# Peptides against a protein of PDB entry 5T59, part 165

Target 1, 112 residues: chain A of PDB entry 5T59
Amino acid sequence: TTPTMQSTSLLTEHLGYPPISLVDDIINAVNEIMYKCTNAMEKYLMQRNIIGKKDFSDEIKIGTAKLESLLENSVDKNFDKLELYVLRNILSIPSDLLEENRFRLLHHEKLV
Target 2, 90 residues: chain B of PDB entry 5T59
Amino acid sequence: EHIRFQRLVQVCNKALEESIRKLQSWEKIHECFPNYGQTREGIENLTVCQQQVIKLWSNLSRVEFDAIFHERSIEEKLNQLDDLINKARS

## One batch from the design tools (peptide; made by RFdiffusion4, then SolubleMPNN)

Design b2_p26_5_s1 (from b2_p26_5, 13 letters changed)
Fold by OpenDDE base, seed 5:
Structure b2_p26_5_s1 (fold): chain B 112 residues (1-112), chain C 90 residues (1-90), chain A 26 residues (1-26)
Amino acid sequence: as target 1 above (112 residues)
Amino acid sequence: as target 2 above (90 residues)
Amino acid sequence: DLKKEVEEIRKIAEEGVKLYEERKLV
C-alpha cells in the first residue's frame, strides 16, 4: 500500500504527529549512534597507536575513516528500505478506510 | 490481532543487524588496517575494538529506539490502529 | 532506485501534513 495525502493526514491525526516524524527520529538516532561508534573506535585505537617503534596513527585514521564510510553506506541503504516499509506497510490505512464514512469513524474513535 | 508494532520492531532490528554486518567481518576490519593488523598486538587491539563497537552499537540502538518508541507512544498507537482496522472489517 | 522511492513518499508525507493542518483550521 502506497501512502496518500488522505492516509497521511488521518495518521497524523491519530498519532498526534506526522508518520514521517517517527522515521526521522529513527534515522537521526542511528546516524548519531553510527558516529559515536566510529569515534569510539578511532579513540580506542589512537590510544594504542604505537607498537614497538612504529607509529600507526595515520593508518588508524585512514582505516577508521574507511570503516565509517562502509557503515554510512550500509546505514543509508538499510534505513531507506526501512522507511519505505514502515510508511507502506506499518503506518498505512487500507483503502476501504479512506472512504468518507470510515474517516468519520477514525475521528469519532479519537474523540471517545 | 496486534501485528503492526511487532513488525516495526522486526524491521528496525533487521535494519540494525544488516547495517552492522560489515563491521562483524574480520576480513573487512583487517583490510582497513593492513600493517597494524600484521602485528600481534595490533590484532589483539583490533579484536577488542571490533567486539566493543558491536556491543556499543547494540546497546545504544536498544536504548535510543526504545526511548523513541516510548516518547511517540507508538505501540499504543499501532495497536489502536490495528483495532480500528479490524473493527472496520467486521 | 531507493532514493527516488523515498523522495516520492516524503513528498506525499509533506503534502499529507499540509492537508492535516488545513483540516485542523476548519
Scores: peptide ipSAE 0.624, ipTM 0.948, DockQ to the pose 0.949
Fold by OpenDDE base, seed 3:
Structure b2_p26_5_s1 (fold): chain B 112 residues (1-112), chain C 90 residues (1-90), chain A 26 residues (1-26)
Amino acid sequence: as target 1 above (112 residues)
Amino acid sequence: as target 2 above (90 residues)
Amino acid sequence: DLKKEVEEIRKIAEEGVKLYEERKLV
């Protein structure tokens, strides 16, 4: 089910934070991890840039940049899908609970 | 009975696995370093690098995601949500 | 299209937060 203003509000109350905040945490984390990984790769190879008498520094820089771009594209795609899935299917409220009458009951139950 | 948190973990793992798949391909790695990878030492370096990056990805993601889930109390909250929905439907 | 869907759902999320804040005041 697609989230609505009503469901988002209810979930925010339940969670103590907006549902999107969880997704943002996840996405921010994976992005940070991604750049840590690519940075580590570049540094590792740059410390091993000379083989024999040939310097491969330029190739390493270009190659790691290509891999970073490849990983970025994959992360973006897969975690966009994740975002949609989480907000539609995990952090969601069935339509029958979104009715005005049911909303009040839910609120009352939390206070009791 | 409690299904939402399990699904969250599953989809997170799937997203992580799918994201790193390209780096798991030796062919993709080698394509980015065509001349470097023609040397024995280059191949060795790339092999180690690939392995270490994949491990780093796996370890960091596990630690960070678990921390997020804990800080957000998401397992408890999702279980409560499941219970609430089930109760409403009973 | 995936990017568009994400953008739309984020708009809903933002509006939902506003609604929550309004209800909290009552």
Scores: peptide ipSAE 0.625, ipTM 0.948, DockQ to the pose 0.931
Fold by OpenDDE base, seed 2:
Structure b2_p26_5_s1 (fold): chain B 112 residues (1-112), chain C 90 residues (1-90), chain A 26 residues (1-26)
Amino acid sequence: as target 1 above (112 residues)
Amino acid sequence: as target 2 above (90 residues)
Amino acid sequence: DLKKEVEEIRKIAEEGVKLYEERKLV
């Protein structure tokens, strides 16, 4: 189901934070991890840039940049899908619970 | 009965696994370093690098995602949501 | 396409937060 203002409001009350905040935490984390990985790769190879009297520094820089781009594109695509899935299917409220009486129920349960 | 948190973990793992797939391909790694990878020492370095970065990806994602889930109390909140939905439908 | 869907759902999310804040004041 597609989220609505009503469902988002109810979930924010239930969670204590907006549902999108969880998604943002996940996306920010994976992006940070991604760049840590690519940085580690570049550093490792750059410490081993000379082989047989040949300096491969330029090739290493270009190559790691290409891998970073590939990884970045894949992360963006897969975590966009994740965002949609989480907000539609996990952090969601069925339509029958979006009625006014159900709103009161959720509020009542929170207070108990 | 409680399904939402399990689904969250599954979709997170799936996204992480699909994202790292490109780095798991030796062919793609080698294509990015065509001359470096023609040397014995270069191949050895790339092999170790590939293995290390994949492990780093896995370890960091596990630690960071678990921390997020804990800080947001998401398992408890999703279980409560499941219970509320089930109760409302009873 | 996918990016557009994400932007749309984020818009709803932002509006939902505003609604929550308004209700909290009542």
Scores: peptide ipSAE 0.623, ipTM 0.948, DockQ to the pose 0.947
Fold by OpenDDE base, seed 4:
Parts: sequence; C-alpha cells; structure tokens
Structure b2_p26_5_s1 (fold): chain B 112 residues (1-112), chain C 90 residues (1-90), chain A 26 residues (1-26)
Amino acid sequence: as target 1 above (112 residues)
Amino acid sequence: as target 2 above (90 residues)
Amino acid sequence: DLKKEVEEIRKIAEEGVKLYEERKLV
C-alpha cells in the first residue's frame, strides 16, 4: 500500500511524529555506524601500517576508502528498499481505515 | 496478531545483513589491499580487522536501533496499529 | 529506480505532515 497524505497524517497523529522520522532515524544511525566502522578499520590498520621495511599507509588509506565506498553503495541500496518497505507495508493504513468514520474513531480514541 | 513490529525488526536486520555482506567477503577485503595482503602479517591484520568490523557493525546497529525503537515507542505504536486494523476488520 | 521511488514517497510524507499540521490547528 502506497502511503497517502491522509494515511501519513493519521499515522503522524497516532505515532506522535511523522512516519518518515522513524526512517530518518534508522538511516542516520546506519550511516553513522558505517563511518564508524570504516574509521575503526582505517585506524586499526594504520596502527599496523609498517610490515618489515615497507610502509603501507597509502595503500591502507586507499583500500579503506574503497571498502567504504563499497559499503556505502550497499547501505544506500538496502536501506532505500527498507524505507520503501516500511512506509508501504509497516507504517501503512488500509483503505478501509482511511474512511471518514474510522478517522473520527481514531481521533476520538486518542483524545479520550 | 501483532505483526508490524516483528516485520520492522526483520526488515531492519535484513538490510543490515545485506549491507555488510560485501565486507564478509575475504576476496573483497583482500582486493582492497593487494600488496598488504601479500604479507603474512598483513593477512593476519586484515583477518582480525574484518572480524572486528563485522562485530562492530552488528553491535552498534543493535544498540542504536534498539534505542531508536525505544525512543519512538514503535513497538507499542505498531501493536496499537495492528489492533486498530484488526478491530476494524472484525 | 529506487531513488526515484524514495523521492516520491518522501514527497508524500512531507505533504502528509503538512496536512497533519493543518488539521492540528483546526
């Protein structure tokens, strides 16, 4: 079920916040986690950048950046799918509940 | 009866699992460090690093997502939504 | 493709929020 203005409004009232806010929290969190992970990886390897007489600092930086890009692409794709799924299938209201009578019930029940 | 929150958790876990899948590939990791990974010590470091990153990903996501769900009271809200929908259909 | 769909849904979401705010004021 594709969200509508009506369903979004009702869900906002029910949740106390816009449905998209939850998704934003999730996406922001995973993005933060992603960069924490790649940063940790870089830091770990940079502390081990010299093997023998060779300094692999440049390779480590480049390699970590490549992994970050790889992870970014995957995160973007999968969490775009997540966003669509959540808003269409989880934070959704069936059409029968979008009727005026049901709307009144939801409003009334919340106020009581 | 209550299905929406369960689905939310499932889809979140799926997204997280799918996202980290590439980093679970040793081949992908090694490709990013072609010369470093040609050394014994480098391989060892990369192996540990890979494991740590995956664990960090899992742990951080669990903590952060649980916090979000709690702050948003999403389980309760979704359960209520399920109840409302079920009631309307009954 | 996904990006387009996300953008469309976000647009609806934003409009829905506006609707909510309007209703809240009435």
Scores: peptide ipSAE 0.626, ipTM 0.949, DockQ to the pose 0.945

Design b2_p26_5_s2 (from b2_p26_5, 15 letters changed)
Fold by OpenDDE base, seed 3:
Formats: C-alpha cells, sequence, structure tokens
Structure b2_p26_5_s2 (fold): chain B 112 residues (1-112), chain C 90 residues (1-90), chain A 26 residues (1-26)
C-alpha cells in the first residue's frame, strides 16, 4: 500500500522518527560503502600500476571510474526499489485500519 | 506472526546482492582493464582486487546495516507494529 | 519512472511528518 499522510503520521509516532529516516540511513550507508570499495580498488591497483616497465596508471584510473559508475547505477536502481518496497510493504499500515473510526481506535489504543 | 523485520532483512540483502553482481563478473572487470588484464601480473592483481572488494562490500554492509537496525530499534518496532495490526484485526 | 515514484513517495512522507508535528501541539 502506498503511504499516506495519516499512515506516515501514525508510523512516525510509533517509531519515534520519520519512516523515511530509516531508508535514508540505509541509502547513505550503502553509498558510503560503495565509494569506500571503489576507492580501495583504485588505490590497490595504482600501487601496482607498472607491469613489465609499462605504466598502466591511465588505464587503471579510467577503468576504476567505469566500474564506479556501473556500481553507482546498480546501487541507485536497486535501492530505489528497496525504498519503495519498504515504504509500501514494511513500514505501512493496512488501508482498512486507516479508516476514520479505525484510525482513531488504533491511536487511542497506543496511548492507553 | 512477526514478518516485517524478516522481510526488511531479506530485501536489504537482495538489494546488496543485486548491486554487487556486476563486480562479481570477471568479464565485466576485465573489460574495464583490457590491456592491464592481458598481462599475467595484471590478471593476478585484478583477481585479488575483485575478491577483496566483494569481501569489503559484504563485511561493511553487514556491520553498517546491523548498526542502523539497532540504533533505530527497528526489529522491536516492526514486531510491535505486527502485533498492533494483528490485534486490531482480531 | 522509478525515480519519479520515489520522489512522490518522499513528498507524501514529508507531509505526513508535518502532520504529526502539528498533532503534537494539540
Amino acid sequence: as target 1 above (112 residues)
Amino acid sequence: as target 2 above (90 residues)
Amino acid sequence: DLKEEVKKIREIVKKGVELYKEKLKV
């Protein structure tokens, strides 16, 4: 189910933070990890840039940049899908419970 | 009974696995280093590099995601949400 | 299209958070 203002408000109350904050944490983390990985790869190969008296530094820089771009695109796609799934199916309240009377009931039960 | 947190873990793992899939392809790696990868030492270096990056990806993601889940108390909160929903439907 | 969907969802969530903040004042 697609989140609504009411469901989000209720979930924020329940969680103690906006539902999107969890997703943001996840996405920020994976992005940081991604760049750590690509940076490590570049550094590793740049320490081994000369083979048989031939300098491959330029090829390494270009190659690692290509891999970084490839990984970025994949991360963006997969974690956009994750965001939608989480907000629609995990951090969600069934629509039947968001009706006026049911919504109030659920809220009241949480306060008692 | 409690299903939301399990699903969260599953979809996170899936996203991580799908994201790193291209780096798991030797062909994709080699394509980015066509001349470097024509040397014996280059192949060896790329092989080690590929392995290390995949391990780093896996280890860092596990640690960081677990930390996030803990800091956000998400397992407890999702379990409570499951319980609340089930109770409301009963 | 995927990015647009994400954008729309985020807008809804943002408004929902604002709604919650207003409820806290009452």
Scores: peptide ipSAE 0.650, ipTM 0.949, DockQ to the pose 0.886
Fold by OpenDDE base, seed 5:
Structure b2_p26_5_s2 (fold): chain B 112 residues (1-112), chain C 90 residues (1-90), chain A 26 residues (1-26)
Amino acid sequence: as target 1 above (112 residues)
Amino acid sequence: as target 2 above (90 residues)
Amino acid sequence: DLKEEVKKIREIVKKGVELYKEKLKV
């Protein structure tokens, strides 16, 4: 089910906030977590950058950056899919309930 | 009867699991550190690092997502939505 | 692609939110 203006309006009323706000919170959170993870990884390895007489600092910086890029791409793809699924299948109202006589049901129930 | 919140949790977990899949691959990790990973000590460090970052990913996501769900009262709201829809169908 | 679909849905959602805000004014 694809969201409509009407269904979104009803859901906003029901939730008390726009449906997209939940998705945005989730996406923002995972992005923050992603960078915390990559930062922690870099710092851990940079504290262990010298093995024997060889300094691997440059390789560590490049390597962690590559991993970050891979993670970014994966996060973007998977959470785009998540966004579509949530808005189509979770935060959705069946079309039959969007008829004029049924439209008032959600509104009425909220007021009661 | 109440299915929407369960689905939300499931899809979130799936997205998180699929996102971290690359970091779970030792081959991918090693490819990023080709010379560092040729040393015994380097391999040990990468192994520990991989384990720690995956744990950090899991723990942070659990805490943050639970906080979001709580702050948005999404379980309650989705349960109510299920109830309303089911009632309308009866 | 996914990005285009996301954009389309977001536009609908924005319009829906605006509709709700208008209802609050009445």
Scores: peptide ipSAE 0.649, ipTM 0.949, DockQ to the pose 0.916
Fold by OpenDDE base, seed 2:
Structure b2_p26_5_s2 (fold): chain B 112 residues (1-112), chain C 90 residues (1-90), chain A 26 residues (1-26)
Amino acid sequence: as target 1 above (112 residues)
Amino acid sequence: as target 2 above (90 residues)
Amino acid sequence: DLKEEVKKIREIVKKGVELYKEKLKV
């Protein structure tokens, strides 16, 4: 189900933080990991840039940049899907619980 | 009974696996280094590099995501949410 | 389009957080 202002408000109260904060943490983490991986790749290959009498430094720089772009595009796509799924299906409240008579259920339970 | 946290872990793993898939392709790796990969030593270096990066991706993601889940107490919160929903429907 | 959907859902979530903050003032 698609989030609403009401469901988000209830979830924020329940979690103690905005639901989107969890998603942001995940996305920030994977982006950091991504660049650590590409940096490690470039460093490893750049330390091995000379084979025989030929210097492959330029090719290594271009190649690692291409791989970084490919990985970046894939991360963006897959974690956009993840964000939508999490907010719609995991951090969500069923519509029947958003009815007027059930609006304060989470708040009531928290106070008990 | 408790399903939301399990789904969160599953979707995170799926996103991580799908994201790294292109780096798991030797053909794509080689295409990025066409001349370097024509040398024996270059192939060896690329092979080791590919393996190390994939392992690094897996290890870092595991550690960082577990840390996030812990800091946000998300397993407990999602279990509580499941319980509240089930209770409301009883 | 995924980007558009993400934008829309983030806007809803933002408004929801604002709603929660207003409730805290009551």
Scores: peptide ipSAE 0.650, ipTM 0.949, DockQ to the pose 0.908
Fold by OpenDDE base, seed 1:
Structure b2_p26_5_s2 (fold): chain B 112 residues (1-112), chain C 90 residues (1-90), chain A 26 residues (1-26)
Amino acid sequence: as target 1 above (112 residues)
Amino acid sequence: as target 2 above (90 residues)
Amino acid sequence: DLKEEVKKIREIVKKGVELYKEKLKV
């Protein structure tokens, strides 16, 4: 189900933080990991940039940049899907619970 | 009965797996280093590099995501949410 | 597309958070 103002409010109350904050943490983490991986790859290869009499430094830099771009695109796509799925299907409240009486119940349960 | 946290873990794993899939392709790796990969040493270096990056990706993601889940108490919160939903439908 | 959907849902969530904050003031 698509989030609403009411469902988001209830979830925020329940979680103690905005639902989107969890998603942001996940996305920020994977982005950091992504760049750590690409940086490690570049450094590893740059330490092995000379084979025989040829210096492959330029090729390594270009190649790692291409791989980084490829990974970035994939991460963006897959974690956009993740964000939508999480907010629609995991951090969601069924519509039947958004009725007045049930809304109060959720609030009451937190306070008790 | 408790399904939301399991789904969260599943979707996270899926996103991570799909994201790294292209780096798991030797062909994709090699085409980025066409001349470097024509040397014996280059192939060896690329092979090790590919393996290490994939392992690093897996290990870091596991550690970081687990930390996030813990800091946000998300398993507990999602279980509680499941319970509330089930209770309301009873 | 996917990016547009993400943008839309983020706006809804943002408004929901604001709603919650207002409720806390009452």
Scores: peptide ipSAE 0.650, ipTM 0.949, DockQ to the pose 0.917

Design b2_p26_5_s3 (from b2_p26_5, 13 letters changed)
Fold by OpenDDE base, seed 3:
Structure b2_p26_5_s3 (fold): chain B 112 residues (1-112), chain C 90 residues (1-90), chain A 26 residues (1-26)
Amino acid sequence: as target 1 above (112 residues)
Amino acid sequence: as target 2 above (90 residues)
Amino acid sequence: SLKEEVEKIRKIVEEGVELYKKRKEL
């Protein structure tokens, strides 16, 4: 189900933090990892840029940049899907529990 | 009974796997280095580089995501959420 | 689009956080 203000409020109370914070942590982490990977690749190849007295530095820089772009696009797409899935299907509260009576019950149960 | 955390792990793994798929393609790698990859040494370097990057991706993601899940106590919280929902429906 | 959907859901979540803050003060 699509998140609502009410469900988000309840989940925030339950989690102790906004649901989106978890997603942000995940996305920030993968982005950091992504750039670490591409940086490592560039550095590795740049240390091996000369083959048979030919300097491939320019090709390496361009090539690694292309790969970085490909990875960025893939990460962006897949983790946007992840964000939607998590917020709709994992960090979600069924509609029947969002009714006023059920809301009160959840609060009551939490306090007991 | 508890399903949400398992789904979280699954969707995270899927996203990670799908994201790195392009780098797993030798053809894609080679296309980015057309002249470099025509040399024997270049091919060797690209092969090692590809393997190292994939391993780095896998290892870092595992460590970082586990840390996030721990810091956010997400398994416990999702299990509790499952329990609350199940109880409310009973 | 996917980006638009993400933006929409984030907006809802942000509003939900504000609602939580308001309720917490009570």
Scores: peptide ipSAE 0.634, ipTM 0.948, DockQ to the pose 0.907
Fold by OpenDDE base, seed 5:
Structure b2_p26_5_s3 (fold): chain B 112 residues (1-112), chain C 90 residues (1-90), chain A 26 residues (1-26)
Amino acid sequence: as target 1 above (112 residues)
Amino acid sequence: as target 2 above (90 residues)
Amino acid sequence: SLKEEVEKIRKIVEEGVELYKKRKEL
């Protein structure tokens, strides 16, 4: 079910916050986690950058950057899908409940 | 009867799992460090690094997502939504 | 595209939030 202005309004009232705020929290969190992970990886390897007589610092920096890019692309794709799914199928109200009589019921239930 | 919160958890887990999939591939890791990974010590370091990053990803996501769900009271709100919908259709 | 769909749905949701604000003021 594709969200409408009416369904979003009702959900906002029910939740006490915009439905998109939940999605934004999730996306912001995973982005933060992503960079924490890539940073940790780089730090770990940079502490082990010299093997024998060879310094692999440049390769480590480039390699971790490549992995970060791959992870970024994957996160973007998968959480875009998540956003669509959540807004269409989880934070959604069936069309029959968007009618005026059903809208009143939602208000009544909220007040009780 | 309560299905929405369960679905939310499921889709979040799926997104997290699919996102980290490439980092779970040793081949993908190794190809980013072609010369480093040709050394014994380098392979060992990459192996440990891969394992630790995956664990960090899992642990941080669990803690942060649970915090979000709690702060937004989303389980309660989604259960209430399910109840309202079911009641309206009865 | 996926990005286009996300943008479209976000626009609708944002407009819905504005509708809520108007109703709350009444």
Scores: peptide ipSAE 0.634, ipTM 0.948, DockQ to the pose 0.921
Fold by OpenDDE base, seed 2:
Structure b2_p26_5_s3 (fold): chain B 112 residues (1-112), chain C 90 residues (1-90), chain A 26 residues (1-26)
Amino acid sequence: as target 1 above (112 residues)
Amino acid sequence: as target 2 above (90 residues)
Amino acid sequence: SLKEEVEKIRKIVEEGVELYKKRKEL
């Protein structure tokens, strides 16, 4: 079910916060985690950048950057899908509950 | 009867698992470090690094997402939503 | 596209939040 202004309003009332806030928290968290992971990887390898007489620092920097980009693309795609799914199927109100009587019921339940 | 929170957890896990899929590929890791990975020590370092980053991804995600769910009281709210919908349909 | 769908749904949600604020004031 595609969200509407009315369903979003009702959900905001029910949740006490905009539905999108939950999604934003999730997305922000995974983005932060993503960069923590790639940063940790780079630091780990940079501490092991010299093997024999060769310095692989440049290759490590480029390689970790490539992995970061790969992960970024994957995160963006998968969490865009997540956002759509959550807003359509989880944080959703069936159309029959969007009628005036159902609206009042939801509001009444909140007040009781 | 309560299904929404379970679905939320499932889709979060799926998104996390699919997102890290590329890093789980040794071939993808190795191709990013073609010369480094041709050395014995390099392979060893990359192997450990791959394992650590995947573990870090999993652990951080679990902790952070659980914190978000708790702070937003989302399980309770979704359970209530399920109850309201079910009640309205009865 | 996926990005376009996300943008569309976010707009709806934003408008819904504004609607909520308006109703709360009434």
Scores: peptide ipSAE 0.635, ipTM 0.948, DockQ to the pose 0.939
Fold by OpenDDE base, seed 4:
Structure b2_p26_5_s3 (fold): chain B 112 residues (1-112), chain C 90 residues (1-90), chain A 26 residues (1-26)
Amino acid sequence: as target 1 above (112 residues)
Amino acid sequence: as target 2 above (90 residues)
Amino acid sequence: SLKEEVEKIRKIVEEGVELYKKRKEL
C-alpha cells in the first residue's frame, strides 16, 4: 500500500514521530556502521602494510577505497528497497481504515 | 496476529545480509589487493580482516538497530497498529 | 528507478507530516 497524506498523518499521530524518521534512523545507522567497518579494515591492514621489504600502503588505501565503494553501492540499493518496503508494507494503514468511520475509531482509541 | 514488527526485523536483516554479501566474497576482497594478496602474510591478514569486518558489521548493526527500535518503541507501536487493524476487520 | 520511487514516497510522507501538524494545531 502506497502511503498517502492521510495514512502518514495517522501514523505520525500513532507513532509520535514521522514514519520516515524511523527509516532515517536506520539508514543513518547503517551508513555510520559502513564507514566504521571500512575504516577498521583500512587501519587493520595499514598496521600490517609492510611485508618483507615491500610497503603496500598505497595498495591498501586504494583497495580499501574500492571495497568501500562496493559496500556503499550495495547499502544504497538494499536500503532503498528497505525504505520502500517499510513505508509501503509495514508503516502502512489499509485503505479501509482510512475511511471516515475507521478514522474515527483510530482517533478515538488513541484518545481513550 | 502481530506481524509488522517481525517483518521489520526480517527486512532489516535481509538488507544487512544482502549489503555485506560482496564483502563475503573472498574473490572480491582479493581483487582489491592483488599484490598484497600474493604474499602468504597478506592472505592471512586479508582473511582475518574479512572475518573481522563481517563480525563488526553484524555486531554493530544488531546493537544500533536494537537501540533504534527501542528508542522508537516500534515493536509496541507496530503491535498496536496490528491490533487496530485486526479489530477493525473483525 | 528505485531512487525515484524513494523520492516520491518521501515527498508524500513529508506532506503527510505537514498535514498532521496542521491538524494538531486545530
Scores: peptide ipSAE 0.636, ipTM 0.949, DockQ to the pose 0.917

